# Peptides against a protein of PDB entry 2AZE: the designs that were tried, part 169

Target 1, 148 residues: chain A of PDB entry 2AZE
Amino acid sequence: AQECQNLEVERQRRLERIKQKQSQLQELILQQIAFKNLVQRNRHAEQQASRPPPPNSVIHLPFIIVNTSKKTVIDCSISNDKFEYLFNFDNTFEIHDDIEVLKRMGMACGLESGSCSAEDLKMARSLVPKALEPYVTEMAQGTVGGVF
Target 2, 101 residues: chain B of PDB entry 2AZE
Amino acid sequence: GRLEGLTQDLRQLQESEQQLDHLMNICTTQLRLLSEDTDSQRLAYVTCQDLRSIADPAEQMVMVIKAPPETQLQAVDSSENFQISLKSKQGPIDVFLCPEE

## One batch from the design tools (peptide; made by RFdiffusion4, then SolubleMPNN)

Design b1_p24_8_s1 (from b1_p24_8, 7 letters changed)
Fold by OpenDDE base, seed 1:
Structure b1_p24_8_s1 (fold): chain B 148 residues (1-148), chain C 101 residues (1-101), chain A 24 residues (1-24)
Amino acid sequence: as target 1 above (148 residues)
Amino acid sequence: as target 2 above (101 residues)
Amino acid sequence: SETRTITGPLPVPSTRPQVSGRLV
């Protein structure tokens, strides 16, 4: 019947939405873990050094990274008020946001790529609220997905 | 029947989505707490060493961009054009270079 | 081409360094 067809459409719509939310949740978890891990690392480092790093030696979040070959020629135009920048490169470049940087630093414990050791998983679990621990476990096992 | 089954499925999917929403709310709450914690924000930084681990300045030039919220970035990376455009409406944009050593 | 709005992972105001250029 038409009613069943309508419900099937709605079912599929909800399934897709759930799938999208699952991906969003995973990203949020990774962000949380990465951030907390970064803070923890730096706190420990500063404690060991007995002082914070020099102000101009670090970059606080948020930021983005642009990298290119050292051989790349870059022409830069800057407005007087520094509100506008234009960079012209003679070769390819890469752009990374701060989250990607943190992931590549290992701050997400390899959870993002399925490279999470038992020790990494322990760390990851310790950096999330209790309610999120089961989901972190599922992420590490690759069992996230489907409908629950 | 099938109608009843579908109705039940939709109810279960609704409950599942509510569970997801709850978990997401927990996550966003944690992130907000982190954003509001002064000590956490003070410690939320990377070093030049960290940046070198991502892109070695021996081979790559590493540029750091810090910009006000809502700054727009447009990038073109093609065989004919390699360009980045930044436009801020809330203040000046800061650009840093990571030294090789 | 790619267009982004620069934002951090957290809903926090962007902080700007007082000095730009080569990192120290």
Scores: peptide ipSAE 0.023, ipTM 0.872, DockQ to the pose 0.296
Fold by OpenDDE base, seed 3:
Structure b1_p24_8_s1 (fold): chain B 148 residues (1-148), chain C 101 residues (1-101), chain A 24 residues (1-24)
Amino acid sequence: as target 1 above (148 residues)
Amino acid sequence: as target 2 above (101 residues)
Amino acid sequence: SETRTITGPLPVPSTRPQVSGRLV
């Protein structure tokens, strides 16, 4: 009885770990798709323009963005060496990392929200190694979890 | 019996986790390849137009933060306090605003 | 409160856009 109880505990531990890894894998897949798609988009755009964009017109990854109402009053304190910043807002703000920006740009093909069209899914599949294609399909269908 | 069932479950879960690990390794390998490709990194950028697509500067102030690795960002967003703190240990932090179109 | 460490998933070089706006 005690042995079975110990194994039950271990079972639950493993299930939780698997759940965490599933989430991590999905995020990694989304990152891969988003990055490759971004690079592809920009490469194509530069080829069409026959030149890169002006250097001061682009923001290279990685970055973070903060947005708030234009009416929001912001006080900023900066250390002399610019190692430290303190922003005080008088209203709410939003923070987005670069991956979220890419997702909202559609670079992850809507896979992050399960809103892939057939064309989006085709693109997503084309941007991952063959071994990952079944998982991408499951993500698009919202049926992730078939691995166990 | 119960013991046999649990033992079998654990073996199956181990196999499932191994498959996940394998897929994750594939993903990390692909990401590493991207990081090692100079041309890909050169092309890993967004524009102000891209940022406007998620937060219109006509209505929203859009601030961009570029910071060295390991920079700490602490944010408080409540009715009583609205604050962002940045602290870098590896170099200066760069912050700028995206203009309206 | 929320705390995060700013790290890009890929090590990439940086280019600062020349933009205008509020002093930061």
Scores: peptide ipSAE 0.024, ipTM 0.871, DockQ to the pose 0.397; fails the geometry check
Fold by OpenDDE base, seed 2:
Structure b1_p24_8_s1 (fold): chain B 148 residues (1-148), chain C 101 residues (1-101), chain A 24 residues (1-24)
Amino acid sequence: as target 1 above (148 residues)
Amino acid sequence: as target 2 above (101 residues)
Amino acid sequence: SETRTITGPLPVPSTRPQVSGRLV
């Protein structure tokens, strides 16, 4: 009756919330892996070079990237305090946040697309706490989505 | 009956969500640990070479935006409008180009 | 239109690359 209908609504609400949290968790895992992998890469690189890179040669997180054709004309308007920017392009552009950059660099080991080799998966697992390893495996297999 | 079945389903979903929350807490904890580690912060960078692997500056102009947290970004990319608007609340925004070098 | 909010998953100090040309 009415009580059952109310519970059906609640059930659907919870299912949607769980689905949303699953997506959030997957993104958090990817971020963790990407960040740890990046730090590890840079640490090894600096050790190999026996020095850190020149300070003016690196870009620290966070950042965003905008790319467009070199022929694209960009008109930039900046407020006096530099709190506001307005860019007008005469052609299409792309925007990437730092996480997407890291993913495209392979820092997430291809886990984001389920394109992990055995070695990639091993690396990904090694960069998360043990409790998250099963979930990483599920992500690599593309089998995440069920109810726990 | 149906009521009992639904009640049981809700309990199971609650347990599933609790497990999910636990995993999320683990993740956020790890990210916070990275944030609090000064060495990790120092090493959390990319190079222009990395950016070239995403978009070659020989063919693409690569613009880097450094903005304070909670900066709003509005983008329009359509046949008639190509625009990016940035509005920060915490400080100035820095924009620079990745050189072809 | 698309609206995003820039967040800092890792709040780290940053330095501006001096080899890059600043857009003004």
Scores: peptide ipSAE 0.023, ipTM 0.869, DockQ to the pose 0.391
Fold by OpenDDE base, seed 4:
Structure b1_p24_8_s1 (fold): chain B 148 residues (1-148), chain C 101 residues (1-101), chain A 24 residues (1-24)
Amino acid sequence: as target 1 above (148 residues)
Amino acid sequence: as target 2 above (101 residues)
Amino acid sequence: SETRTITGPLPVPSTRPQVSGRLV
């Protein structure tokens, strides 16, 4: 019946929305873990050193990274007010946001790829509220994707 | 029948989505708390050593960009054109180089 | 050039830019 068809369309729409939200939730969890882990690392390091690092030796979030071969020739044009930049390269480059940098640093404990060790998983769980721990476990096992 | 089955499925999906929304709210709340905590923000930094672990300045030039909110970045990477354009509407853009040593 | 070494003065608080176009 037409009613059944309408409900099937609605069902599919909701399934897709849930899938999207699952992906968003996973990313939010990874961000939370990465940020908290970074802060924890730095706090511990500063305590051990009994001082903070020199102010100009660190880069605070947020930021983005652009990298290319040292042999790449770069032309940079800047507006007078520095509101506009134009970079021209003679070879390929890479762009990374700060979250990606943190992940590559291991701040997300390898959870982003489901390849975390037992110790990594323990750390990851310790950095999220209790309600999120089951989801972290599922992410580590690669079993996220089912309907609740 | 089929109608009753579909109706039941929709109810279950609604409950599942509500659970997801709840978990997402928990996450966003935690992230907001981090952003509002002055000490956490002070400690939210990476070092040159960290960046070298991602892209070694001995082999790669590493450029750091800090820009105001809503800055737009446009990138082109093709065989004949390699370009990055940055446009800010709320203030100047700062660009830094990670030293090799 | 306006590009500086990161050992120099740091910029004021900022945010992530919105990426448009082709990502590489």
Scores: peptide ipSAE 0.022, ipTM 0.868, DockQ to the pose 0.074

Design b1_p24_8_s2 (from b1_p24_8, 8 letters changed)
Fold by OpenDDE base, seed 5:
Structure b1_p24_8_s2 (fold): chain B 148 residues (1-148), chain C 101 residues (1-101), chain A 24 residues (1-24)
Amino acid sequence: as target 1 above (148 residues)
Amino acid sequence: as target 2 above (101 residues)
Amino acid sequence: SKVFTITGPKPVPSTRPQVSGTLR
């Protein structure tokens, strides 16, 4: 009886670990898709333009975004070496990392929110190694969560 | 019996986890390859137009922060305090504003 | 110091502070 109890505890532990890894894997897949899709988009755009975009027209990854009302007063203090910044706002702000930005741009093909069209899914699949395609499909279907 | 059943379950879960580990390794490898590819790095950018899809500069001020890895960020967003602090250990931090268009 | 608009610079005052979170 005690042995069975111990195994049941272990079972639960493993299930939790698997759940965590599933979450991590999904995020990694989304990042991969987003990055590759972004690169692909930009490559195509540059090819059409026959030149890179002006340096001041783009922001390279990695980055974070801070946005607030245009009426928000912001005070900024910067160290001499620019190693330290302090921003004080008189109102609320939002912070977004580059991955979130890419997702909102649709670079993850809506896979992150289960909003994949057939075309979106096709794109997503094309941006991952073959071994990951089934998982991408499951993500799109919302069927991730079971044991392999 | 119960013991045999549990043992079998654990074995199955182990196999599932191993599969996950394999897939994760594939993903991490792909991401590493992307990070090491100079052409990909060159093309890994967003435009002002992209940023406007997140927050329109006509309505919102959009600030971009470029910071070295492991830069510390502390944000306080409460009715009594609205603050962001940044501390880099590996180099200077750059801040850009998205122009209003 | 300066905060730069993608199209140009914007002046910002300068002093030194501290933080808690982490970027990748």
Scores: peptide ipSAE 0.020, ipTM 0.865, DockQ to the pose 0.044; fails the geometry check
Fold by OpenDDE base, seed 3:
Structure b1_p24_8_s2 (fold): chain B 148 residues (1-148), chain C 101 residues (1-101), chain A 24 residues (1-24)
Amino acid sequence: as target 1 above (148 residues)
Amino acid sequence: as target 2 above (101 residues)
Amino acid sequence: SKVFTITGPKPVPSTRPQVSGTLR
């Protein structure tokens, strides 16, 4: 009886770890798709224009975005060496990393929100190695939760 | 019996975790390849138009922060305090605004 | 003032916002 109890504890521990890894894997897949799709888009755009965009018109990864109402008053303090910044807002703000920006741009093909059309899914599959295609399909279907 | 069932479950869970680890390794490898490819990194950018599509500067101020790795970020967003603190140890932090037009 | 800063040639991992922590 005690042995069974010990194994049940271990079982639960492993289940939780697997759940965490599933979440991490999904995020990694989305990042891969988003990055490759972004690069593909920009490569095509530059080829069409026969030149890269103006140097001061693009933001290279990595970055983060902070957005707030235009009415928000922001006080900024910057150290002389620019190693330290302090922003004080009089209202709420939002912070987004570059991955979230790419997702909102549709670079993850809507896979992150279950809004993946057939064409989106085809694109998503084309941007991952063959071994990951089944998992991408499961993500689109919302059936990733299976462990056994 | 119960013991046999649990033992079998643990074996199956181990196999499932190993498969996940394998897939994750594939993903991390692909991401590493992207990071090591100079041309890909050159093309890894967004535009002001892209940012406007997710947060229109006509309605919201959009601030871009580019900071060195391991830069400390502290954010407080409550009725009592709205604050962002950045502290870099590896170099200067760049902050700029996305223009409205 | 300058609107954008061009990233250097060295690739770096994506940064992540955190309530209290570090950017990657």
Scores: peptide ipSAE 0.024, ipTM 0.868, DockQ to the pose 0.053
Fold by OpenDDE base, seed 2:
Structure b1_p24_8_s2 (fold): chain B 148 residues (1-148), chain C 101 residues (1-101), chain A 24 residues (1-24)
Amino acid sequence: as target 1 above (148 residues)
Amino acid sequence: as target 2 above (101 residues)
Amino acid sequence: SKVFTITGPKPVPSTRPQVSGTLR
């Protein structure tokens, strides 16, 4: 009985670990797709324009976005060496990392929400190694969660 | 019996986790290759137009933060506190304001 | 209060900050 209980604990531990890894893998796949899609988009755009965009018009990854109402008052304290920043807002704000920005731009092809068209799915599949294609398909269908 | 069944389950879960690890290794390898590709990094950017598509500067102020590795961002967004604290250990933090144009 | 501007025309090397705290 004790041995069985120990194995059941281990079983639950492994199941939880697998679930966590599944979540991590999905995020990694989305990052890969979003990044490759972004690079592809920009490459094509620069080729058509026959030149890179102005330097001050682009923001390279990685970055963090903070947005708030234009009416929001922001008080900022900065250390002399700019190592420390303190922002105080008089109203609510939102924070988005670069990956979320890419997702909202559609760079992950709607795969993050399972809202991808056939064309989106085709694009997503084309941006990952063959071994990951079945998993991408499952993500699109929202069927990820089972044991391999 | 029950013991044999549990043992069998654990073996199956081990195989499943190994398959999962394999897929993760493939994915992380791809991401590393992208990070090491100079041309890809050069093209890894968004424009102000992109940012306007997610948060229109006509209605929202959009602040972009670029910080050195290991920078910590502490954010509090509650009914009483609206604060962001940034602490870098490796260099200065840069802040950009996305213009409407 | 401070008025924020674009700090420069070229990107500065950076990484993703570690986020902590309570977010909306």
Scores: peptide ipSAE 0.024, ipTM 0.868, DockQ to the pose 0.076
Fold by OpenDDE base, seed 1:
Structure b1_p24_8_s2 (fold): chain B 148 residues (1-148), chain C 101 residues (1-101), chain A 24 residues (1-24)
Amino acid sequence: as target 1 above (148 residues)
Amino acid sequence: as target 2 above (101 residues)
Amino acid sequence: SKVFTITGPKPVPSTRPQVSGTLR
């Protein structure tokens, strides 16, 4: 009886761990798709333009963005060596990392929200190794979460 | 019996987790390849137009933060305090403002 | 200066900052 109880505890632990890893894998897949799609987009754009964009006109990953209303008053204090910044706002602000920006740009093909067209899914599949394609399909169908 | 059933379940879960780990390893490998590929890193950028598509500077101002490794960002967003603190230990922090046009 | 436009200084290599203490 005690052995069975111990195994039940272990079973539950493993199930939870698998669930967590599934979530992590989904995020990793989204990141991979987003990055590759971004690179692909920019490559094609530069090919069409026959040159890269001006060096100071683009922002390379990684980065963080902060946005707030244009009406928001911002007070900024910067240390002399620029090692420290302090921003005080008189209203709410938003912070987004680069991955979230890429998702909102559609670089993850809508896979993150389950809003994939047939073409979006085709694009997503093309940006991952063959071994990951089935999982991408499951993500698009919303069937991820089951135990293997 | 119950013991045999649980044992079988654990074996199956172990195999499932191994498959999951394998997929994750493949994925992380691909991400590393992207990180190590010079051309990919050169092309891993967004433009002001991209940022405007996320937060239109006509209504929202957009700041971009580029910071050295291990930089800490502390944010407070409450009715009484709206604050962002950045602290770097490895070098200067760069903050860019996305222009409206 | 405090804030540079994107067309200002060249972006430098960086890593993602560690975010903490966010109240949202």
Scores: peptide ipSAE 0.022, ipTM 0.867, DockQ to the pose 0.080

Design b1_p24_8_s3 (from b1_p24_8, 7 letters changed)
Fold by OpenDDE base, seed 4:
Structure b1_p24_8_s3 (fold): chain B 148 residues (1-148), chain C 101 residues (1-101), chain A 24 residues (1-24)
Amino acid sequence: as target 1 above (148 residues)
Amino acid sequence: as target 2 above (101 residues)
Amino acid sequence: SKVFTLTGPTPVPSTRPQVSGRLV
């Protein structure tokens, strides 16, 4: 009885660890797809335009985005060396990291929400190593971890 | 019996975890390759048009923050306080505004 | 300027900031 109890505890611990790793892997896959898709998009765009965009017209990764209503009053304090910033808003704001921005741009092909079309899924699969393709498929179907 | 079943479950879970570890290693390797590829990094950018798809500058103010490694960001968004604090240890922080047009 | 437009000066190389103490 005690042996079975010990094994059950171990089983639960392993299940939780696997769940955590699944979440981490999914995020890593989304990042990979988003980055590669972004690079591919921009490469194609530059080829079509036969020129790169103006240097100051683009934002290279990594970055973060802060947005708020244009009516929001923002007080900004900056240190002399620009090492410290303090923003005070009189209303709510949103913060987005670059990966979230890429996802909203569709760079992750809707895989993040399981909203992949057939074309999106094909694109997503093409942007990962072969070993990751089955997992991408599971993500698109929302069936990751279904065996547990 | 119960013991046999649990033993089998643990073996299966071990195999599953090993597979996950392998896939994670593959994925992290791919990400490192991307970070080390100069051409990929050159092409890893978004435009103002892209940012408008997130928040329209006609209605929203959009700030872009570029900061050195290990910069700390603290945000408070509550009824009593709306604040963002940035502290860099390795260099100046740059903040850009996305124009409406 | 303390805040630049995207047509402003080129920023220095950067990385993702570490988010801490975020209450949203």
Scores: peptide ipSAE 0.025, ipTM 0.870, DockQ to the pose 0.067
Fold by OpenDDE base, seed 1:
Structure b1_p24_8_s3 (fold): chain B 148 residues (1-148), chain C 101 residues (1-101), chain A 24 residues (1-24)
Amino acid sequence: as target 1 above (148 residues)
Amino acid sequence: as target 2 above (101 residues)
Amino acid sequence: SKVFTLTGPTPVPSTRPQVSGRLV
């Protein structure tokens, strides 16, 4: 029946939307964990040092990282007001946002790649509200993706 | 029959999506709290040592870009062209290098 | 040779740029 067909279309649309939201939620959880873990790490480090690091020795979020071989030749053009930059490289480069940097630093506890140890999972759970803990567990187990 | 089954499925999917939305709201709230907390923002930083762990300056040049809101970054990486373009409309862009040591 | 026009080492408040084109 046409009515059933219409509902099937809607069902499929909702399933796809749910899948997308699941992905978005996972990313949000990872960001939360990474940020809180970073702050926690730095707070502890500063407490141990009894002072904050020199201002020019740290990079506050947000930022973008560009890396390339030390052998890469880079030509840089900059406007007088510094509103515009143009970099020309003679070889490939990589761009990483701050979230990716944090993940690679292990700030997301390996949850992003399913490489959580028991300690990592414990840390991850401790950095989210209780309502999110079950989802963190599912992420660690690789069981996220089902429709609930 | 089939219609009733589909109707029930849609209801269940709606409940599932509502649960996802709720969890996402919790996440966004937590992130907002972090962004609004002065101490957290003060502590939201990485060091050159951190960056070296990602891309060792012994082998890689590491450049940091700090830009105002709404800045646009265009990147082209091909055999014919390797280029990054930055355009800001709200202020100057800061670019600096991470030292090797 | 490498030509770099650098600003000071002090990071300033900023937001993530909108990235377009090919990311590698």
Scores: peptide ipSAE 0.024, ipTM 0.869, DockQ to the pose 0.083
Fold by OpenDDE base, seed 5:
Structure b1_p24_8_s3 (fold): chain B 148 residues (1-148), chain C 101 residues (1-101), chain A 24 residues (1-24)
Amino acid sequence: as target 1 above (148 residues)
Amino acid sequence: as target 2 above (101 residues)
Amino acid sequence: SKVFTLTGPTPVPSTRPQVSGRLV
């Protein structure tokens, strides 16, 4: 009886761990797709161009984006060595990491929100190793969550 | 019986987790390869046009933060305080403004 | 405090900072 109870606890523990790993895997897949898709996009664009984009026109990963209304007043304190920054806003702001930016750009093919067209799904599948394709499909279908 | 059932469940879950771990290893390997590929890193960029799709500089100020490893970013967004603090230990922090179109 | 001084749009290579506190 006690043994069974212990095993039930362990079962739940494992289920939760699996759930966590599923979430991690999904994020890793999305990152992979987003990165590869971005690289592919830019490679194609540069191939079509007579020259690479101007250095001042691109922002390389990694980065963090902060945006706020243009009407927002921002006070900035910067240390002399630029090791420390302090921004004070008089209104709300948003922060986005590069991955989120890529997702919003559609680099993850809408897989993150389950908004994949057939073409999006094909693209997503093409950007992952074969072993991950079934999982990508499950993500697109919203059927992730079961045990293997 | 109950014990047998639970034991079987745990075994199945173990197998499932092993499969999951395998997939995760594949993913991490792929990401590592991307990080180590010079050409990929050269092409891993967004443009101001891309950023405008996130927040239009015509209406939003778009700031880009580039910081050394281990930089600490602390953000507070409340009715009482709207603040971002950046503290680097490994070098200067760079902040860029996306120009308005 | 002062008006923020931003460098031009040309980024310098960096890494992701560690985020603490409330991220919005």
Scores: peptide ipSAE 0.025, ipTM 0.870, DockQ to the pose 0.083
Fold by OpenDDE base, seed 3:
Parts: structure tokens; C-alpha cells; sequence
Structure b1_p24_8_s3 (fold): chain B 148 residues (1-148), chain C 101 residues (1-101), chain A 24 residues (1-24)
């Protein structure tokens, strides 16, 4: 009885850990696809233009984005050494990490939202190792969650 | 019995987790390879046009933050307080403003 | 005051900040 109870606790712990790892794996896959797709896009663009873009026109990863209405009043305090920043807004703002930006750019092929066309899925599969292709397919179908 | 069933479940879950770990290792390896590739890192950028597609500077102010490792970002977004605090211990923080055009 | 922005030919190497506090 007590032994069974102990195993039940362990079972639940493992199930939760697996659930967490599934989420982490999906995010890692999306990151991989997004990064590779971004690099591919830029490589192609630079080849077509026969030159890199102007230095001041690009922002290299990693970065984060903060956006707010242009009407928002912002008070910014910066330390002398620029080690510390404090921004006070009079209205709401949004924060986006670079991965989210890439997703919104379509670099993850819509896989993150289940909006993956046949072409998107083909692209996504082409950007991951063969071992990950079945999982990518499951993500596109929304069938992730089964026990391996 | 119940004990045998639970034991079998745990073994199956262990196998499932091992498969997940394997796939995660593959992903981590791919990301590492990308990060170690100089050309890939050179090409890992977004443009102002990209950012405008996310948040149009015609309507939104778009601020880009680049910070050293271990920089801490604290954000408060409520009806009573709207604040972002950045603190770096490894170097200066850079902030860019995305132009409208 | 307003945000002080930095410009230059190349972005400074950096990593993602460690987010703490209330998420937005």
C-alpha cells in the first residue's frame, strides 16, 4: 500500500517533468527553425543584392524589443556608466524577445500557432535534422502530447 | 496487480523521457553549431523593416535593447505603475530607437 | 527625460537579459 503510494508520487513527478520537457523541446525546435530560416533569408538577400545591408539598418541577435504608443510619455534615467536604466511610462508597454520577433516575422513557419501551410511545413522540416521531422509534423498537426 | 502496473508505467515513462532528452540534445547541438558558426552569426539579424512589421513606428515607439550577459530586466505593467528597470554588471547597456522610416 | 539612444556601425555583442519581476 505504502509502496504503491510512493510509486504514484514518482509517476506523477515523471509525468510533470515529461510535460515540461515537451514544452521545452517544442520551443527549441521553433528556435532552431527560426534562426536557420532567418540566416537563410538574409544570406539569400545579400547574395541577390551583392552586398550586405547598411550596418545601421540591422540589429543582430540577441536583443529585446520594447514598444509602446507614440503618445506614451517616457521618463528615462541612465547611470553614468550606462549599467543601469530606469524607464517610467505613463501607459502600458509591450516587451518582446528576439524569438518572438522572429516568430511574428514568420521565421518559424507558423508552426508555433498551428498556422502551417504545406509549404511552411516543408520548409520547417527542411530546417531540422531527420530525427526531429516527426515531431515537427506532430507540432503542425497539434498532436504533440503522446507518450513516446 | 497495481504494483506491477505502476512499475511498468514508470519504465515506460523513463523510456519516453529518454527519447525526449535525445531529441532535446539534437536541438541543442544544432543551436550550438549555429552559434559557433561565424557566418551564421553575421547573418543573424533583423532589419528596421522587420521591426516595423511587428510594431509600426508610425503608431508605436520601438526601442531595442542590447545588454551584456546576466543583465537583469524587471518590468511592471499595471494601471498604477508602468516601469522597466535594467541592471547590468558586466558592461554598458545599449538602447536603440527604431526610426519610422 | 526621453530615451537616450545609441547608434553605431555595429551592435555591441550582448546576450538576452535575465527577466525578473512581473512578466509583461
Amino acid sequence: as target 1 above (148 residues)
Amino acid sequence: as target 2 above (101 residues)
Amino acid sequence: SKVFTLTGPTPVPSTRPQVSGRLV
Scores: peptide ipSAE 0.025, ipTM 0.868, DockQ to the pose 0.078

